# Peptides against a protein of PDB entry 4CIC: the designs that were tried, part 20

Target 1, 148 residues: chain A of PDB entry 4CIC
Amino acid sequence: KVSTKGHYGVQAMFDLAQHFGEGPVSLKSIAERQGLSEPYLEQLIAVLRKAGLVKSVRGAQGGYILAREPRDIKVGDIIRVLEGPIAPVESVSQDDPEHSLKFDFSVTKSVWEKVKKSIEEVLDSITLADMLKDAEEAQMAQGYMYYI
Target 2, 147 residues: chain B of PDB entry 4CIC
Amino acid sequence: KVSTKGHYGVQAMFDLAQHFGEGPVSLKSIAERQGLSEPYLEQLIAVLRKAGLVKSVRGAQGGYILAREPRDIKVGDIIRVLEGPIAPVESVSQDDPEHSLKFDFSVTKSVWEKVKKSIEEVLDSITLADMLKDAEEAQMAQGYMYY

## One batch from the design tools (peptide; made by RFdiffusion4, then SolubleMPNN)

Design b1_p9_7_s4 (from b1_p9_7, 5 letters changed)
Fold by OpenDDE base, seed 4:
Structure b1_p9_7_s4 (fold): chain B 148 residues (1-148), chain C 147 residues (1-147), chain A 9 residues (1-9)
Amino acid sequence: as target 1 above (148 residues)
Amino acid sequence: as target 2 above (147 residues)
Amino acid sequence: SKEPAFTLL
């Protein structure tokens, strides 16, 4: 599961990518554009900042910026920071040792490992720069549909 | 996240595949082999049966069998039956129209659609027969390490 | 407002 946290984290990072080079963006402005609660966004940004994906700028015109160029941030990097390792199966909480899946069925595990690898390959193939390009192409396509 | 339901559903279906052609298997025996609770397995089997992946056999030697050959059951079929459509993103419950994510950000949606497609391709590429073969190969490899 | 839970499988 990309949690709600991962999804909104990608949205917030994409918003910061759209404003990359324009200076620091306020959390309020990101929250308003992305339809996020400001308190929830503060939690996401705190994690992303700690991971070195986002920088805080201080001052009256302070806010947040991407810590790296959009081309140097993969969607997979954002997801790993927010959710940890991409796990296709929810890790059976260690807390119920009695329902230890005695058969860690190597075969069923291999299915989930294949799924994991596939997800990782996709998410690591998409940068914030690729997302920006896709947004520009989508805007151009919409512009053409209004002229037809 | 393949839910615990999807995970255990694949395990239960794989157990039925290992016994395919041997006749009906009791839920108790599946539960014991797979480390599942029998009541939980009953719920899984009920869903799988309703979807036509499993058949119930009646009688003193009754139980369950695969409804199709292992080669004709994809892991993706099992997951779709147990969890519904493979959604990399939990469908926003339709119930709160006001917090319509106004920006259904076509771009972020496209990322999740790419992930969805990739998961579907993997899960639809693996049959229960492929899993049986992988199990046989793993047993052979273990057998060779003991010599 | 329940934030939409985006569940990657």
Scores: peptide ipSAE 0.128, ipTM 0.826, DockQ to the pose 0.225; fails the geometry check
Fold by OpenDDE base, seed 1:
Structure b1_p9_7_s4 (fold): chain B 148 residues (1-148), chain C 147 residues (1-147), chain A 9 residues (1-9)
Amino acid sequence: as target 1 above (148 residues)
Amino acid sequence: as target 2 above (147 residues)
Amino acid sequence: SKEPAFTLL
């Protein structure tokens, strides 16, 4: 599973995308909107900032902004920063080299590599701008359902 | 991650696929070839048998066989039996309905649903027969590197 | 260094 860290990291980045161009957003306001604890969000934002996905703005209206436009941030970028390389299976520790038929291990490994590649392709195909568009479309669809 | 259970379940099923048509394979022999503990393999095989992916054969040469041909068993079938439904994110327990902006939650959920679908498509596109073929091709490629 | 493998499933 994408860890809670990856999941909430995408939520926090999406919140910053929704406010992109409006200026700095406080961690408090992100936490309130996304249902996150401020201390947890601080940890996420610290990692995202160090990776250059988020910028800290100082001042009375200080906070955080996206470091790049929403279209220039993939979901895969966020996940790789928070979680590291996408791996669908733990590399079984190579520690017992002797008895595993090396061959069978290679074929099963190839299955997991195909899964990894597929996940990477999906996550790299979705930008924060795509998520914003999906949100707008969903809001419009809800609006129309209230008028029917 | 595919749990160790899913990973070793696929290995055990692949071992049974390699021996498909040769008769029953003992759990001991599977465990030895796949580097699995027999007790752990017994638990996996019990689940796989209950799901109808594996059959137990009784007798002096008793053991296990695939219940279906390798081409009729997807990796996705094995994973669903062992792990249940593929879920790329734990469903955050719906228990705190009040304060999450329902909307933002829906968009992020859609990302994970796309990931889920992609994983399912991959795992459902790979049969044990495809894995056998990949193994044969890899063995041939190694054989040619020694010439 | 064991690359931290993301647990996606």
Scores: peptide ipSAE 0.124, ipTM 0.825, DockQ to the pose 0.330; fails the geometry check
Fold by OpenDDE base, seed 3:
Structure b1_p9_7_s4 (fold): chain B 148 residues (1-148), chain C 147 residues (1-147), chain A 9 residues (1-9)
Amino acid sequence: as target 1 above (148 residues)
Amino acid sequence: as target 2 above (147 residues)
Amino acid sequence: SKEPAFTLL
């Protein structure tokens, strides 16, 4: 499961992508648009900033901007920063080394590794620019539905 | 999330696949081979049985068998039975209907739907028979490393 | 025994 942290992190980064080139956005304005608590968003932004995905701008018109263009930020980059390595299965702690047939564990592990690879490929195939395009297309489709 | 329930459910079903055609296997023997607690395995097997993936055999040589051939059981079938629908993201509870721009939520949702579909495709491409074959190949490879 | 939490990310 993408945690609430990963989910809200992608939402916050997408909000910053929608405002890319318009200057710095306040955490308050992101929180209001995305339905997030401002304290929770501050924690997410701190992590994203430390990872170099977001920049802080100081001053009266201060706030946050994307550190890179939307096309240069993958969803997979955001998830890895917030949640760490994409792990379909938490590593069973090494605590019981003895009795699991080492062999059966290897085959079941290979299933989860295939799932991991598939998730990574999907998340690394989607940029914030792709999400912006999908948003524009859906907005146009809604606009056309009002004219029919 | 493949929970511990999904993971151990796949292990238990794979153990039953390794013994497919040999007759019923006791929960105790599965628990011992797979490093599972017997009470936890009993709960998993009860769900798998109710879903028709496992059959119970009664008697002195009683236990459990796969209800279908290993080739007719996908990993995805096991996960759906134990976990329900493959959900890449916990549905944020519907509690705050008002202020999320309905639109932004739709785009982020589509990302998670793509992840879901990808997971489903992988898990539905792997049968217990594929896992048995991978096991045999790895055992042969280990055997050749000793010569 | 801490049950390994399998997180499908």
Scores: peptide ipSAE 0.123, ipTM 0.826, DockQ to the pose 0.194; fails the geometry check
Fold by OpenDDE base, seed 2:
Structure b1_p9_7_s4 (fold): chain B 148 residues (1-148), chain C 147 residues (1-147), chain A 9 residues (1-9)
Amino acid sequence: as target 1 above (148 residues)
Amino acid sequence: as target 2 above (147 residues)
Amino acid sequence: SKEPAFTLL
């Protein structure tokens, strides 16, 4: 499961990509457009900023911008920053010895490694620029359906 | 997330695949080999049996067997039975209306659908027979390192 | 520190 954190993190980064080159965007405006609480968005943006994916601009027209161009930010980069390494299996916490996966069966591990690799390849193949292009194509397709 | 349930379900099904054709295996013996509690394994096996992946055999030599050949059981079949449909994003429970994903942004949805499809393709490409073959190859490779 | 592994399934 992509957590709600990963999902909303990608949405917030995509909102910043849509406004890339227009200057700083306020957290309030992102929260309103994306249907997020402003306090929750502040927590996401703080993590993304610390990881160097977002920059804060100070002043009367202050806010946030992407730290890199949309083409230089992969979906996989956003997910790894918010969630850490992509794993297909929950790392069993050391605290429950009865449910500790004692036998990391090499064969079952190889199945999960194949799943991990496949997820990483997909998420690392999609940039914020690809998402912008897909959004433009979808808007054009909707526009044509209303004129026909 | 492959839950602990999905992970242990695949391990238990793989144990039954390793004993396929040898007759019924006791839950106790599976639990001991896989490092699982017997009560937890009973819950897993009950779900797998209801889904028709496992059969119960009654009698003095009773236990469980695979309901189909190892080649006819995909890892994806086991995961769907135990976890339900593979969803890349957590379905927000209806109980918190404030966090309901009102705007399923079509573009972000398409990213998660690509991830879902990729996971399904991988899990549906691996059978219990493929896992048996990989185990045999790994055992042979270890055996050759000692000679 | 084992990096927290986010499980997507």
Scores: peptide ipSAE 0.118, ipTM 0.832, DockQ to the pose 0.326; fails the geometry check

Design b1_p9_8_s1
Fold by OpenDDE base, seed 1:
Structure b1_p9_8_s1 (fold): chain B 148 residues (1-148), chain C 147 residues (1-147), chain A 9 residues (1-9)
Amino acid sequence: as target 1 above (148 residues)
Amino acid sequence: as target 2 above (147 residues)
Amino acid sequence: EEEERREEE
């Protein structure tokens, strides 16, 4: 499962992709458009910036931009930055050493590894540019439905 | 993410698959082999039984069996019984109505739907019989490495 | 409870 952090991170990065080439976007404007709290978005953007996916622009028209072109940012890159490695199973809290998944039978582990690989393949196959294209196609389809 | 409940449920069902055709297996024996707590396993088995994946057998040699052949039980079936529908994103606790994912932009939703579909396809492609086969192949490979 | 007890006998 992708956390809410990962979900909102992808949403915020997609907003920045929609404005790519238009200059820096304020966190306030992203928060308003995406329905995110500004403080939460600040935390997300700080992590994304540190990872080199976002750049801060200073000045009167300051804000944030994508650090790379939308085609060069995979959804998987965003998720890995925000959540770390994709884990198909929730980590049993390390705190109960006795109930350590000692008997993680190789076979059950292999099932989860297959799931992990499948998730990674999907998320690494989708770029922010692909998402932009999908959004444009959806808008055109809506536009055509209003004209019929 | 699959919960610990889903993980242990698959493990318990796999243990029952390994003993399929040998008669009923006690919860104690499953718990011991799989390193699970007996009370936790009881809860899992109760859910799996109610869903018709496991049968209880009564008597002096009582215990549990798979309700269907290992080939007829997908990993996806076990997960759906224990966790419900595969959700690629953690549900934001319903309690903050204001931060309802109201603006689930169709595009971000579509990404998660693709992930969901991919997970479902994988889990529905793996049966307990496939897991048994993989275990046998792994044991044979280990046996050949010792020779 | 009673059903569990009968599986342990």
Scores: peptide ipSAE 0.021, ipTM 0.817, DockQ to the pose 0.000
Fold by OpenDDE base, seed 4:
Structure b1_p9_8_s1 (fold): chain B 148 residues (1-148), chain C 147 residues (1-147), chain A 9 residues (1-9)
Amino acid sequence: as target 1 above (148 residues)
Amino acid sequence: as target 2 above (147 residues)
Amino acid sequence: EEEERREEE
């Protein structure tokens, strides 16, 4: 499962992709459009900036931009930056050390590795440019439905 | 992500599959083999039984059996019983209702639906019988490495 | 509890 952090991170990156080439976007404007709290978005953007996916622009029209073109940013790249390696299973909390025999049962591990690989393939097949295209197609389809 | 509950549920169901046809298996024996606490396993088995994936057998040799053959139980079936529908994204905890604008942004939803479909396809392609076969193949491969 | 009791009987 993708965490809330990963989900909101993809939303924020997609907002930046929609404004790519228009100049810097303020965190406030992203937060308003994406329904995110500004403080939470600040934390996400800090991580994304440190990973080199986002750039900060200073000045009166300052804000954030994508550090790369939308076609050069995969959804998988965003998720890996925010969550680390795609783990198909939630890490068993270290809190029950005694009975948490890490029964690394090789067969169950193989099942989860197959799931992991499948998730990675999907997320690495989708760029922010693909998402932009899908948004445009959806908007056109809605426009056609109002004219019928 | 599969929860710890889903992970341990698949382990417990796989243990029952390894003993399928041998009669009822005690919760204690499953717990010992799978490194699970008995109380935790009891909760898992209760859910799996209610869903009709496991049967309880009464008597001096009582315990649990698979309710179906290993080939008729998908990993996806176990996960759906324990966790519900495969959700690719963790549900935003209802606790911040004001700022959790369900921005059901159609495009991000589409990304997660693609991930969901991919996970479902993988988990529905693997049966307990496939897992048994994989275990046998792994055991044979280890046996050949000792010669 | 009731199920554990059924396995021990």
Scores: peptide ipSAE 0.025, ipTM 0.821, DockQ to the pose 0.000; fails the geometry check
Fold by OpenDDE base, seed 3:
Structure b1_p9_8_s1 (fold): chain B 148 residues (1-148), chain C 147 residues (1-147), chain A 9 residues (1-9)
Amino acid sequence: as target 1 above (148 residues)
Amino acid sequence: as target 2 above (147 residues)
Amino acid sequence: EEEERREEE
């Protein structure tokens, strides 16, 4: 499962992609459009910036921009930055060492590895540019529905 | 992500598959082999039994068996029984209604739906019989490494 | 609980 952090991170990055080439976007404006709290978005943006997916611009029209073109940012890249490696199974908290999943049965592990690979393939096949295209197609389809 | 419940449920069902045709298996023996607590396994088995994936057998050699042949039980069936529908995104706890994911942006939703479909396809492509075969192949490979 | 206790008896 993608965490809420991953979900909102993709949403914030998609908002920045929609404004790519228009200049810096304020965190406030992203938060308002995406229905995120500004403090939560600040934490996400800090991680994304440190990973080099986002750049901060200073000045009166300061804010954030994508550090790369939308075509050069995969959804999988965003998820890996925010959540780390895709884990198909939720890690049992390391804190109970006695109930450690000691029996990493090779067969059950192989099932989860197949799931992991499948998730990675999907997320790495989708760029922010693909998402932009899908959004444009959806808007055109809605526009046609209002004109009929 | 598959929860710990789903993971252990698949492990317990796989143990029952390994003993399929040998008669009922005690919860204690499954718990010992799979490294699970017996009380936790009881909870899992209760859900699996109610869903008709496992049957209880009463008597001196009582315990549990698979309700169907290993080939007729998909990993996806086990996960759906234990966790419900595969959700690609963790539901933000319903308890903060103000911070609800109000903007289910159609585009981001479509990404997660693609992930969901991919997970379902993988889990529905693997049966307990496939897992048994993989285990046998792995044992044969280890046996050849010792000779 | 009661059903399992009847399987070990």
Scores: peptide ipSAE 0.023, ipTM 0.822, DockQ to the pose 0.000
Fold by OpenDDE base, seed 2:
Structure b1_p9_8_s1 (fold): chain B 148 residues (1-148), chain C 147 residues (1-147), chain A 9 residues (1-9)
Amino acid sequence: as target 1 above (148 residues)
Amino acid sequence: as target 2 above (147 residues)
Amino acid sequence: EEEERREEE
């Protein structure tokens, strides 16, 4: 499962992709469009900036931009930055120390590794440019439905 | 992500698959082999039984058995019974009622639907019989490394 | 409780 943090991170990055080449976007404007609190978005953007996916621009018309072209940012890159490695299972707290789960759950582990690989392949196959294209196609389809 | 409940449910079902055809297995013996608390396992087995994946056998040598052959139980079936439908995103609590996120997150929703479909395809492609075969192959490989 | 009692009987 993708966390709320990962979900909102993808939304914020997609908003920046829609404005790519138009100059810096304020956090306030992103927050308003994406239905996020500005303080929460500040935390997300700080992480994304530190990872080199976003750049800050200073000045009166300052804000944030994508650090790379939308085609060079995968959804998987955003998720890994915000959540870390894709874990197929919630970390079974290793904290039950007593039962040394000595039993080679190698088979069950293999199942979850297959799930992990499948998720990674999907998320690494989708770029912000692909998402932009899908949005344009959806708008055109809606436009055609309003003209019928 | 698969929850702890889903993970342990697959372990318990796999233990029952390893003993399929040998008669009923006690919850105590499953708990000991799988490193689970017996009370926690009882809750899991109750759900699995109600869904018709497991049967209880009564008597002094009572316990639980798989309700179907290992080949007829997918990992996806176990997960759906224990966790419900595979959700790719943790339910963003619909509980922030105020911001009617009117914005057609259709594109982001499509990304998560692709992830969901991919997870379902993987989990529905793996049966308990496939897991048994993988375990046998792993044991044979270990046996060959000792010689 | 009731299910535990049925396995012990």
Scores: peptide ipSAE 0.023, ipTM 0.820, DockQ to the pose 0.000

Design b1_p9_8_s2
Fold by OpenDDE base, seed 2:
Structure b1_p9_8_s2 (fold): chain B 148 residues (1-148), chain C 147 residues (1-147), chain A 9 residues (1-9)
Amino acid sequence: as target 1 above (148 residues)
Amino acid sequence: as target 2 above (147 residues)
Amino acid sequence: SEEERLEEE
């Protein structure tokens, strides 16, 4: 499962993709459009910046931009930065050492590895550019429904 | 992500598949082999029984059996029974109505729907019979390394 | 808030 952090991270990165080439976007404007608190967005952007997906621009019209073109950023790259490696099973917290009999059932492990691979293939097949295209197509489809 | 409940549910169902046709298996024996507490396994088995994946057998040699053949039980069926519908995004708990601005960004939703479909296709493509076959092949491969 | 819980992790 994708966490709230991963979900909102993809939304924030998509907002930056929609404004790509228009200059820096303020955190306030992203927060307002995406329905996020400004402090929460600041934490997300700090992680994304450290990973080299976002750049900060200083000045009176300062803010953030994508560090790469939308076509060069996969959804999988955003998720890996925010959540780490895609894990199909939540790690049983190692804190109950007594019942953590690592019956590493090789067979059950292989099932979850197949799920992991499938998720990675999907998330690595979708770029921010693909998402922009899908948004444009959806907006055109809605526009055609109002003209009929 | 699959929860601990889903993971251990698949392990318990796989243990029952390994003993399919041998008669009823005690919860104690499953718990010992799978490294589960007996009370935890009892809760899992109760849910699986209510869903019709497991049957209870009464008597001195009582216990549990699979309700269907291993080939007729998908991993996806086990997960849906224990966790409900496969959700690729953890539901933001609806309890904070104020910040649940349903910016249902149709585009982000479509990404998660693609992930959901992919997970469902994988889990619905694997049966307990497929898992049994994989276990036999792995055991044979280990046996050949000793010769 | 759910956002505040993400600050504590």
Scores: peptide ipSAE 0.030, ipTM 0.829, DockQ to the pose 0.000
Fold by OpenDDE base, seed 4:
Structure b1_p9_8_s2 (fold): chain B 148 residues (1-148), chain C 147 residues (1-147), chain A 9 residues (1-9)
Amino acid sequence: as target 1 above (148 residues)
Amino acid sequence: as target 2 above (147 residues)
Amino acid sequence: SEEERLEEE
């Protein structure tokens, strides 16, 4: 599962991709378009900036831009920055040492490793450029449906 | 992500698969082997039984058995019974109607749908029989490393 | 917000 943080992070990065080459975008404008709170978005953007996926631009028309071209940012890169490694199972908190899942059966682990690999392959196969293309195609399809 | 419930449910079902054909297994014995609390396992087994994946056997040697052969139970079936449909994103609770993610952008949804499909394909490709085979192969490999 | 609650957990 992708967390809410990962979901909103991908939305925010996609918004920045849609405006790539148009100059800096304000957090307020991203928040308004994506239905995010501005404070929450600020925290997400801070993490993404620290990871080098986003750059801040200073000045009167300051804001944020993608640090790389949309084709050079995978969805998997965004998720790994925000959530860490893709974990197929919610980490049972390490904190119950006595019921340490000692028998984390090698076989059950192998199932989850297969799931992990599959998720990684999907997320690493999708770039922000692919998402932009899909958005354009969807918009064209809607346009054609209104004219028929 | 698979929840702890899904994880433990697969472990419990795998334990029942390992004992398939040997007769009913007690919850206590499953709990001991899988490192689960007996009360927690009872709740899991109740759900799995209601879904028709497990049967209870009554009597002095009573317990639980798989309701179907290990080859006829997919990991995906177990997960769907315990967790419902595979959701690639943690459901933002539907309860805040005002901040309804109105712009759940069709494009972002399509990404998560691709992830969902990929997870489903993996989990539906693995049966309890496949897991049994993998366990046997792993045990053989360990046996060969000691000699 | 629900978002703020998810950050505090």
Scores: peptide ipSAE 0.030, ipTM 0.828, DockQ to the pose 0.000
Fold by OpenDDE base, seed 3:
Structure b1_p9_8_s2 (fold): chain B 148 residues (1-148), chain C 147 residues (1-147), chain A 9 residues (1-9)
Amino acid sequence: as target 1 above (148 residues)
Amino acid sequence: as target 2 above (147 residues)
Amino acid sequence: SEEERLEEE
């Protein structure tokens, strides 16, 4: 499962993509548009900035911008930065050595590896540019429905 | 993510598949082979039984069997029984109505729906019979490495 | 146990 952190991270990055080329966007404005708490967004943006997906701009019109073009940022890149490697199974905490699933049953592991690969392929096939295009198409479709 | 419940449920069902046609298997023997606690396995097997994937057999040689042939049980069926519908995103607890993500951003939702569909397709493409075949092939490959 | 917590959620 993608965590709430991953979900909101993609949402925040998509907001920045929608404003790409318009200059810096304030965290407050992103939080308001995306329905995120400002403190939570600050934590997300700090991680994304450290990973080089976002840049901070200083000044009166300060805020954040995408560090790369929307076409050069995959959804998979955002998820990997926020959550680490895509794990299809919740890692049983390795901390109980006695209950270490000694039977890392090779066959069951292979099932989860197939799931992992499938998730990665999907998330790596979608860029922020693809999401922008989908949003534009959806807006056009809604616009046509209001004119009917 | 597949929960530990889903993971161990697939493991327990696979153990039952390996013994399919040999008669009932005790929970104790499954727990020992799969490295599961017996109480935890009892809970899993109760859910799987209620869903009609497993049958209980009574008697001196009592235990559990698959309710269907291994070819008729998909990994996706096991996961749906144990976890419900495959959700690619952890549901934000709906309990804070004020922090309800009002922006169900249609585009972001579509990304997760694509992930969901992909997971479902994979898990529905794998049966317990496919897993048995893969295990046999792996054992043969190991056997050839020792000769 | 961690297993018990996953059952109570």
Scores: peptide ipSAE 0.030, ipTM 0.829, DockQ to the pose 0.000
Fold by OpenDDE base, seed 5:
Structure b1_p9_8_s2 (fold): chain B 148 residues (1-148), chain C 147 residues (1-147), chain A 9 residues (1-9)
Amino acid sequence: as target 1 above (148 residues)
Amino acid sequence: as target 2 above (147 residues)
Amino acid sequence: SEEERLEEE
């Protein structure tokens, strides 16, 4: 599962991709378009910036831009930055060491590893450029339905 | 992500698959082998029984058995029974209705739908019989390393 | 415990 943090991170990065080449975007503008709180978005952007996916621009028209072209940013890159390695099983909270997954039968572990690999392959196959293309295709399809 | 409930459910079902054809297995024996609490396992087994994946046997040698052959139970069937539909995104807790995922841009939703489909395909491709086979192969491989 | 949370849902 992708956390709320991962979900909102992909939304914020997609917003920056839609404005790529138009200059810096303010956090306020991203927050308004994506339905995010500014304080929460500020925390997300700080992590994404530290990972080198986003750059801050200073000045009166300051804000944020993608640090790379949309084609060079995978959804998997965003998720790994925000959540770390893809874990297919929710880690049993560290607080009960006795109910440690000790008897992780090698077989049950192999099932979760197959799930992990499949998620990674999907998320690494989708770039922000692919998402932009899908958005354009969806807008064109809607435009044709209003003229019919 | 598979919850702890889903993970332990697959372990319990796999234990029942390993004993398939040997008769009923007690909850105590499953709990001991899988490192689960008996009360927690009782809750899991109740859900699995209601869904028709497990049967209870009454009597002095009472316990639980698989309701179907191991080849007829997918890992995906177990997960859907315990967790419901595979959701690739954690549902934002209902408590902040204003921060509702209202602008689920159709495009971001499509990414998560692709992830969902991929997880479903994997989990529906693995049966308890496949897991039994993998366990046998692993035991044989370990046996050959000691000689 | 995570077990206690599952009883309250």
Scores: peptide ipSAE 0.027, ipTM 0.830, DockQ to the pose 0.000

